# Peptides against a protein of PDB entry 6NYY, part 201

Target 1, 212 residues: chain A of PDB entry 6NYY
Amino acid sequence: KHFEQAIERVIGGLEKKTQVLQPEEKKTVAYHEAGHAVAGWYLEHADPLLKVSIIPRGKGLGYAQYLPKEQYLYTKEQLLDRMCMTLGGRVSEEIFFGRITTGAQDDLRKVTQSAYAQIVQFGMNEKVGQISFDLPRQGDMVLEKPYSEATARLIDDEVRILINDAYKRTVALLTEKKADVEKVALLLLEKEVLDKNDMVELLGPRPFAEKS
Target 2, 212 residues: chain A of PDB entry 6NYY as posed
Amino acid sequence: KHFEQAIERVIGGLEKKTQVLQPEEKKTVAYHQAGHAVAGWYLEHADPLLKVSIIPRGKGLGYAQYLPKEQYLYTKEQLLDRMCMTLGGRVSEEIFFGRITTGAQDDLRKVTQSAYAQIVQFGMNEKVGQISFDLPRQGDMVLEKPYSEATARLIDDEVRILINDAYKRTVALLTEKKADVEKVALLLLEKEVLDKNDMVELLGPRPFAEKS

## One batch from the design tools (peptide; made by RFdiffusion4, then SolubleMPNN)

Design b2_p30_2_s3 (from b2_p30_2, 12 letters changed)
Fold by OpenDDE base, seed 5:
Structure b2_p30_2_s3 (fold): chain B 212 residues (1-212), chain A 30 residues (1-30)
Amino acid sequence: as target 1 above (212 residues)
Amino acid sequence: MMVIGGWEIVEKNLEENKDLIFEHLLEEKK
């Protein structure tokens, strides 16, 4: 309990007990976090879910916490599943409410950043090629792009394709699992915090063996 | 809303490259 609270404080910040979410906002947060949780549950290469919460902490109105694997190498498949998991909140809001909220801004930023990294740093795109550009460090004056304007356009196009593919994959998954997303969201509204055991009770065991 | 886990390497690489990504995103809005 104390160790989990310490990790939660480090990662999520202090519980803002003073932030009273309106019932409609709390509902939106619950479905958003349920989207992340369910996407992560049914994606093979997603990290195992530890906790999902709709209690406002630090910078977020809610969060899903995963146990990161101690790995230094990531496959394209792993990065894709992480992108899908990250899009899970936005996709859930679209499926259930038909509206876009600002709550997904950070998620979209992360997805965008991951897509660019895959294409321009990791060489994971066949059209762009096995290239790795040293992106200028924060504060470096980018005097010259190491690639042509044509390459820049190609990168942009391929980033959009990658993000859209991840989005479509997430939509397909959460549409298939729509009832599970709703179950998780409703239970979140009751308990405010769910752990792995709550998810197992609600959804059954995760269909993927926990790679220790 | 914050997904916690698995982004550390991506975030580290992105923090190192944040300015390029933002400049690139800003140029597309023009």
Scores: peptide ipSAE 0.034, ipTM 0.532, DockQ to the pose 0.136; fails the geometry check
Fold by OpenDDE base, seed 2:
Structure b2_p30_2_s3 (fold): chain B 212 residues (1-212), chain A 30 residues (1-30)
Amino acid sequence: as target 1 above (212 residues)
Amino acid sequence: MMVIGGWEIVEKNLEENKDLIFEHLLEEKK
């Protein structure tokens, strides 16, 4: 318990219990975080959910905490499921509210970064090929792109395709599990914080065996 | 709203390459 709180403080910052969210904002956050939680619950290669919270911490209005696997190598499938999980918040907002908020900006950034890394660094795209470009380090003058303008366009197109595919996958999943997203969101509005046991009580056991 | 835990390794690799990724994203909006 103390160790988890310490990790939460380091990663999420201090709880700002003094930030009173407006009821509509709190509702938006609850459905957003429920989207992350449910997507992670039903994606095979997603990390196990530890905690989901709508209590503001640091700059975040809510968060979903996952147990990181002690792995240094990720498959394309794992990265895709992580992308879908990360898109879960935005997709939930779209499904339930028909509107997109700025709350998903960081998630979209992460997804975009992951997509570029998969294509440009990890060589995970067949059209672009098994290429690994060392992207310039922060602060290095972005000297000449190590690839042609045609390759740059191809990369951008394939990044969009990958993100859109992940988005569509997430939409399909959370649409199917819409009732589960709502259950989680409503319980979040009541308890503000849910753990794995709460999720099991609401949704049943996670359908995928946690690889220890 | 933040996902915590699973992205650290990917983020580390991405932070090292952040500038190129942003340049590509900015060019597409034009």
Scores: peptide ipSAE 0.019, ipTM 0.506, DockQ to the pose 0.163; fails the geometry check
Fold by OpenDDE base, seed 4:
Structure b2_p30_2_s3 (fold): chain B 212 residues (1-212), chain A 30 residues (1-30)
Amino acid sequence: as target 1 above (212 residues)
Amino acid sequence: MMVIGGWEIVEKNLEENKDLIFEHLLEEKK
């Protein structure tokens, strides 16, 4: 309990019990978080869901908490599924409301950062991978990018392709699982907080065996 | 149903955060 609360404080900040969301905002948050939760549930390489909440904490209006796997090495497939899970909130909002909110800005940033890391740092792109540039060390005035403008453009293009693929994958998944997203969202509106057991009761066992 | 609009936001975010991301990637290698 104390450890979970500490993690929640680190991830979400202090619970803002006094922050009352408008009904429409609360609905948006519920479907957003349901999108994350359902995407994570049906993606093989996503981290296991621990908790999903629409109770405002710190700077967030809601959150989905996952148990990270103790891994030193990540595969391209794992990183892709994590990107899809991160896009789940935004995609859910589009599917159900056809509108864009500011709530997904941090998620989009994370996805973008992950895509750049995969291409520039991890060499996971065949086109760019031939140009692994050691990024300059801290203290060197990064006056200039360690790669040419042509390489920069190539990186940008490949990043867009990767993010687009993750986006399309997420749209396909959550469209297929639209009824499940709605079930989770409605239950969130009722209970405000769901755990793994609630998800199992609602959706059935996660299709992928949790590697113990 | 093909959802249109999410990708445009991602693209915008990519362009706006490009330099910041590059700087962040430099810091993590330290």
Scores: peptide ipSAE 0.009, ipTM 0.407, DockQ to the pose 0.044; fails the geometry check
Fold by OpenDDE base, seed 3:
Structure b2_p30_2_s3 (fold): chain B 212 residues (1-212), chain A 30 residues (1-30)
Amino acid sequence: as target 1 above (212 residues)
Amino acid sequence: MMVIGGWEIVEKNLEENKDLIFEHLLEEKK
């Protein structure tokens, strides 16, 4: 217990016990986190869910914690499923509320960064080709791009395509599993924190063997 | 609103092993 709390504090920040969410905000957070949790549950290459919470921590109003695999190499399929899991919150909000909140900003940033990395650093896009360029770090003066403006436009277009594909995949998944998202969201509103066992009781065992 | 415990580790691993990842992907296409 103490060790897990210490890890959560380091990763998620301090619990803001004084931050009381309005009922509608709490509901939005519950469905957002349920979207992440359910997407991660049913995507083969997503990391296994450890915990999902709607208790505010640090700058976040809720979180989903996953057990990362000790892996040095990632496939395009693995990165796609990770993108879908990351989009799960926003997609859930869209499905249940028909509106987009600012709560998905960090998720969108991560997805965008991953998409650029796949195309520009890892050469995972056939149209752009087998290229590997360093992305500018935050604060680096964007000096001259090592590629033409035409290539830059192509990269931007392919990034949008990749993100859109991940979004569509996530919409399809969470639409199919809409009832499961609702079950998780409702239980989150009751318990505020769910673990892997709660998810197994609610949804059944994860359909993918945990690769040890 | 956030995913924790996985993404940052993956990003770190990708950055640290990007050359190896690239070489591996090229070999699989062959």
Scores: peptide ipSAE 0.026, ipTM 0.475, DockQ to the pose 0.671; fails the geometry check

Design b2_p30_2_s4 (from b2_p30_2, 15 letters changed)
Fold by OpenDDE base, seed 5:
Structure b2_p30_2_s4 (fold): chain B 212 residues (1-212), chain A 30 residues (1-30)
Amino acid sequence: as target 1 above (212 residues)
Amino acid sequence: MMVTGGWEEVEENLEKNKELIFEHLQKERE
């Protein structure tokens, strides 16, 4: 209990039970978080889901909590599945509502950072090649790029391709699992918080063995 | 994670970015 509460505070901040969302906004949050939860459930390299909540905390209107793995090395496949899981909320909004909201901005930031890191820090893109540059920290003005403008354009193009591929993969997954996303969203609207056991009851056991 | 976001946040970020750009340009001229 205390450890879970501590992690929840780190993820979303303190519960704002006094923040009453409009029913339509609460519905949007439920389907958004259900998208994350279901994507994480059916992606092999996603972290196991521990909890999903639509109770507002700090700037967060909802969140999904995962069991962190002590992992020091990541493959391209692992990073892709993490990107897809992170896009699950935005994709769910598109599938169910035919519109997108500002609510996915933090997810998109994380996906963008991951894509750039893969291409310019980890050398994981064939067109850009085996390069590694320091990414500017948020707020640092990039005074000088260690590469040409042509290389900068190539990087930007390949980042967009990578993100779009992750997005398409997520659309395919959540379209296939659309009924599961809806089950999770509806139960979230009822209970506000779901745990792993609730997910097992709704979706069955996670198809991937938990790497202990 | 679903987060709060609106036009006010965009405006605040744009203002901060403008300030940073102006500060940087002033330092380069000195």
Scores: peptide ipSAE 0.222, ipTM 0.617, DockQ to the pose 0.109
Fold by OpenDDE base, seed 1:
Structure b2_p30_2_s4 (fold): chain B 212 residues (1-212), chain A 30 residues (1-30)
Amino acid sequence: as target 1 above (212 residues)
Amino acid sequence: MMVTGGWEEVEENLEKNKELIFEHLQKERE
């Protein structure tokens, strides 16, 4: 209990008991977080779900918390599944509401950073090739790009392709699992917080063996 | 704004979260 609270503070900040969401906003948050939860449940290389919440914390309106694996090496396939999980909220909003909100800004930032890292740091793109250079940090002097403007354009194009591929994969998954997303969202609206056991009761056991 | 876990390599706060989780898991195994 104390451990979970400490983690929640690190990820989302302090619980905002005074923040009253409108019913429509709370519904949007529930379906968004359900999208993350369900995507993570059915993606092999996603981290196991610990908790999903629609209780506002700090700047967050809701969150899905996962148990990170003690892993230092990631495959391209693993990074793709993580991207899909992160896109699950935005995709759920599109599937259920036919509109997107600003709520996915943090998710999109993470996906964008991961995509750039895969291409320019990890050398995981065949067109760009086996290159590795540090991404400029916000606030670092714009050091001369170690690559040409043509390479910069290629990188930007391949980043968009990678993100779009992850997005399409997530759309396919959550469309197939649309009924499960609905079940999770409705239960979130009732309980506000779900754990792994709630998910097992609702969806059945996660189809991937948790490596102990 | 909504937050997800599992991006510890991208954000410092998520990295700190990972450390806390691993420390906890180690203590439970002892």
Scores: peptide ipSAE 0.177, ipTM 0.507, DockQ to the pose 0.238; fails the geometry check
Fold by OpenDDE base, seed 4:
Structure b2_p30_2_s4 (fold): chain B 212 residues (1-212), chain A 30 residues (1-30)
Amino acid sequence: as target 1 above (212 residues)
Amino acid sequence: MMVTGGWEEVEENLEKNKELIFEHLQKERE
């Protein structure tokens, strides 16, 4: 209990028990988090879900907690699945409500950052080539790009393509699994917190072996 | 292709470009 709470504090911040969500907001959060959870459940290279919660913590209105893999090397496929999982909340909102909220802003940022890293730092794009440029850290003035404007445009285009691919993949997945997202969301609204066992009971065993 | 670095490391080392993804998502809806 204490250890789990400590981990939760590190990941999600302190529980804000005083933050009362309106019913519609709570519903939106439930479907958002259900989207993350279900995407993570059905994506092979997603991290195993530990907990999903619609209890506000820190800056978040909800969260999905995953078991971090002790992995230092990532494939392009793994990074794509992680992007899809990250998009799961937003995509769920689109599917169920036909609208997006500000809750997905951080997710979009993460996805964008990952896409740029794959192309610019990791050289994972065939058109851009095997390049590794240090992207400026947050707060560093980008004085000079180590590549031409033509390369910059190419990077931007390929980033958009990559993000689009992740988005489309997520839409396809969560559309297929729409009923599962609904089940998770409804159960979240009831229990506020779900664990892996709840997910197994609801959705069946995760299709992928938890390879540590 | 294999790369070194975790998800968190990727998040920390990159400039935030929110406009890119928003623009892309808008174009896909048109």
Scores: peptide ipSAE 0.011, ipTM 0.366, DockQ to the pose 0.051; fails the geometry check
Fold by OpenDDE base, seed 2:
Structure b2_p30_2_s4 (fold): chain B 212 residues (1-212), chain A 30 residues (1-30)
Amino acid sequence: as target 1 above (212 residues)
Amino acid sequence: MMVTGGWEEVEENLEKNKELIFEHLQKERE
């Protein structure tokens, strides 16, 4: 308990006991976090879910916590599943509410950054080729791009394709698992915090063995 | 709303090991 709370404080920040979400906002958060949780549950290369919460912490309104793997090398498939998991909240909002909130902005940013990194840094795109360029850090004066404007356009197009593919994959998954997303969301609204055991009770065991 | 304890750590690991990842992927294509 104390160790888990310490991790939560470090990762999520202090609970904002004074922040009262409106019922509709709380509902949105619950379905958003349920989307992350369910996507992570049914994606093979997603990290194991440890906790999902709709209790506001720090600057966040909710979170899903995953067990980090001591892995330094990632395959394209692993990165795709991680992108899908990250899109899970946004996709859940779309499926259940037909709208997307600002709560998914940071997730989309992360996905976008990952997509650019895959294509530009890791050479994971066949059309762009096996190239590795350093992406400018936020705030660095983008001096001359090491590639042509034609290459830049190609990169942008392929990034969009990759993100859209991840999005479609996530939509397909969460549409198939729509009932599970709803179950998780409803239980979140009741308990505010779910752990792995709650997920197992609700959804059954995770289909994928935790690769040690 | 955040994914915590996963994505950020992955991003950090990817940044730290981008060269190794690139080399690995090149070898898998050969």
Scores: peptide ipSAE 0.036, ipTM 0.403, DockQ to the pose 0.681

Design b2_p30_3_s1 (from b2_p30_3, 14 letters changed)
Fold by OpenDDE base, seed 2:
Structure b2_p30_3_s1 (fold): chain B 212 residues (1-212), chain A 30 residues (1-30)
Amino acid sequence: as target 1 above (212 residues)
Amino acid sequence: ATSLTDYPEEEPERFRKALEEAEKLLKEEE
């Protein structure tokens, strides 16, 4: 219990129990986090869900926590499923509310960063080719891009394609699993925090064996 | 890894543009 609380504090910051979310905001967060949780549950290469919470913390209104795999090498398929899982919150909001909120800002940033890294650092795009360039760090002088403006445009286009593909994949998945997203969201509104056991009770066992 | 639902903060302009383009593409497919 103390160790879990310590991890939660490191990940999410201190619980802001004094922040009373409006009921509609709390509902939005619940469906957002349910989207992450369900996407992670049904994606083979997603990390196993440990906890999902709609209790506001210093860094966010809610969170989904996953067990990081002790791996240093990632496949393109693994990165895609991670992107889909990360998009799960935004996609859930779209499916259930038909609106987009600012709640997915960090998720979209992460997805964008991952897409750029795949294309320009890992050489995972056939059109761009097997290239590896350092992404400019935020605040570093925009070092001259080691590629032409035409290549820059190609990279931007391929990043958009990759993100859109991940988005469409996530829409398809969460549309298929719409009832499961709703079950998780409703239970989140009741309990505020769900663990892996709660997810098993709601959805059944995760269909993918946890690679130990 | 942890995904967070963010508080409404000022979106970076670059991100806003990417979102607008993505939304436009989604509307054009509908």
Scores: peptide ipSAE 0.078, ipTM 0.501, DockQ to the pose 0.104
Fold by OpenDDE base, seed 4:
Structure b2_p30_3_s1 (fold): chain B 212 residues (1-212), chain A 30 residues (1-30)
Amino acid sequence: as target 1 above (212 residues)
Amino acid sequence: ATSLTDYPEEEPERFRKALEEAEKLLKEEE
């Protein structure tokens, strides 16, 4: 418990118990986090869910915490499922509310970064080929791209394709599991915090064997 | 940001750093 709280403080920042969300905002956050949680639950290569919270912490209004696997090598399939899980909040909002909120901005940024990394750093795209370039960090002078403008356009196109594929996969999954997303969201509105055991009680055991 | 998906942007190194910081915090409370 103390270790988990320490990690939560490092990752999520200090709990802002004094931030009272409006009821509609709290509902939006609950469905957003439920989308992340359910996507992670039913994606084979997603990391196991540890905690879901709609209590604001640091910069976030809610969060889903996962236990990352101790691995140094990631497959394309693992990265795709992580992208889908990251899109789960945005997709849930679309399915339930038909609206886009600013709450998914950081998720979209992460997905975009992951897609670029897969194509430009890891060479995981056949059209772009086996290239590996460091992505410029925010604030680094955009040194001359080590590739042509034509290659840059191709990269951008393939990034969009990859993100769109992940988005469609997430829409399909959460549409199929819509009732489960609703159950998680409603329970979040009641308890504000759910753990793995709450998820097992609500959804049943995760369909993928946790490699111990 | 409404949601913090607690994926470290730079796994595994960022996760390792977060763990190291968490371990440090636990030792300081002891």
Scores: peptide ipSAE 0.025, ipTM 0.437, DockQ to the pose 0.438
Fold by OpenDDE base, seed 5:
Structure b2_p30_3_s1 (fold): chain B 212 residues (1-212), chain A 30 residues (1-30)
Amino acid sequence: as target 1 above (212 residues)
Amino acid sequence: ATSLTDYPEEEPERFRKALEEAEKLLKEEE
């Protein structure tokens, strides 16, 4: 119990008991986090869910915590499922509320970064080819691009395609599992924090064997 | 802007660091 709390503090930050979310905001957070949790639950290559919370911590209003695999190599399929899981919150908001909030900005940023990395660092796109170059860090003036303007446009197009494909996949999944997202969201509103056991009780066992 | 969710950018490293800090806290409470 103390160990879990310590990990939560490090990952999520200190509980901000002073941030009283309005009921509608808390509802939005619950459905957002439920989207992440359910997407991660039903995606084979997603990391196992450990905890989901709607208690504001640090910079977040809520979070889903996963057990990362100790791996240095990622497949394209793993990266796609991770993108879908990351989009789960935004997609849940769209399905249930029909509106876009600013809350998914960091998720969209991460998905965008992952898509660029797959295409320009890992060479995972057939149209762009096996190109690997360092992405400019935030604040680095890219003085010279190691590729033509035509290649730049191709990269941008393929990034958009990849993100859209991940988004569509996530929409399809969470639409199929809409009732499960709602169950998780409602239980989050009641308990504020759910663990893996709560998810098993609510959704049944995760359909994928835990790869140890 | 406060994110609704905060995923670690480097989940494995952040998780490793969290474990190390948690272990340290447990040792200090002993």
Scores: peptide ipSAE 0.039, ipTM 0.418, DockQ to the pose 0.354
Fold by OpenDDE base, seed 1:
Structure b2_p30_3_s1 (fold): chain B 212 residues (1-212), chain A 30 residues (1-30)
Amino acid sequence: as target 1 above (212 residues)
Amino acid sequence: ATSLTDYPEEEPERFRKALEEAEKLLKEEE
């Protein structure tokens, strides 16, 4: 218990009990986090869910915590499922509320970064080819792009395609599992925090064997 | 803009760092 709390503090920051969310905001957060949780539950290559919370921590209004696999190598399929899981919050908001909030900005940033990394660093796109360039880190002088403007446009186009494909996949999944997203969201509104056992009770065992 | 979710960017490294810090905190409380 103390160990899990310490990890949560490091990852999520200190609980800000002082942030009183309006009921509508709390509902939005619950469905957002439920989207992440359910996407992660039903995606084979997603990391297993440890905890989902709608208690504000640090800069976040809620969070889903996953147990990352101790792996240094990721497949394209694994990265896609991670992208889908990351999009799960935004997609849930779209399905249930028909609106997009600013809350998904960081998720979109992460998905965008992952897509660029797959195409430019990992050579995972057939059209761009087996190239590997260092992405400029935030604050590095924009070194001249080691590729032509035509290649830059191609990269941008393929990034958009990859993100859109991940988005469509997530929409399909969470539409199929819409009732499960709602169950998780409603239980979050009641308990504020769910663990893996709560998810098993609600959804059944995760359909993928956890590698012990 | 306040993010609704805090998703780890580099989950493995962030998680590793979080574990290291958590272990340190636990040792300091003991």
Scores: peptide ipSAE 0.020, ipTM 0.450, DockQ to the pose 0.377; fails the geometry check

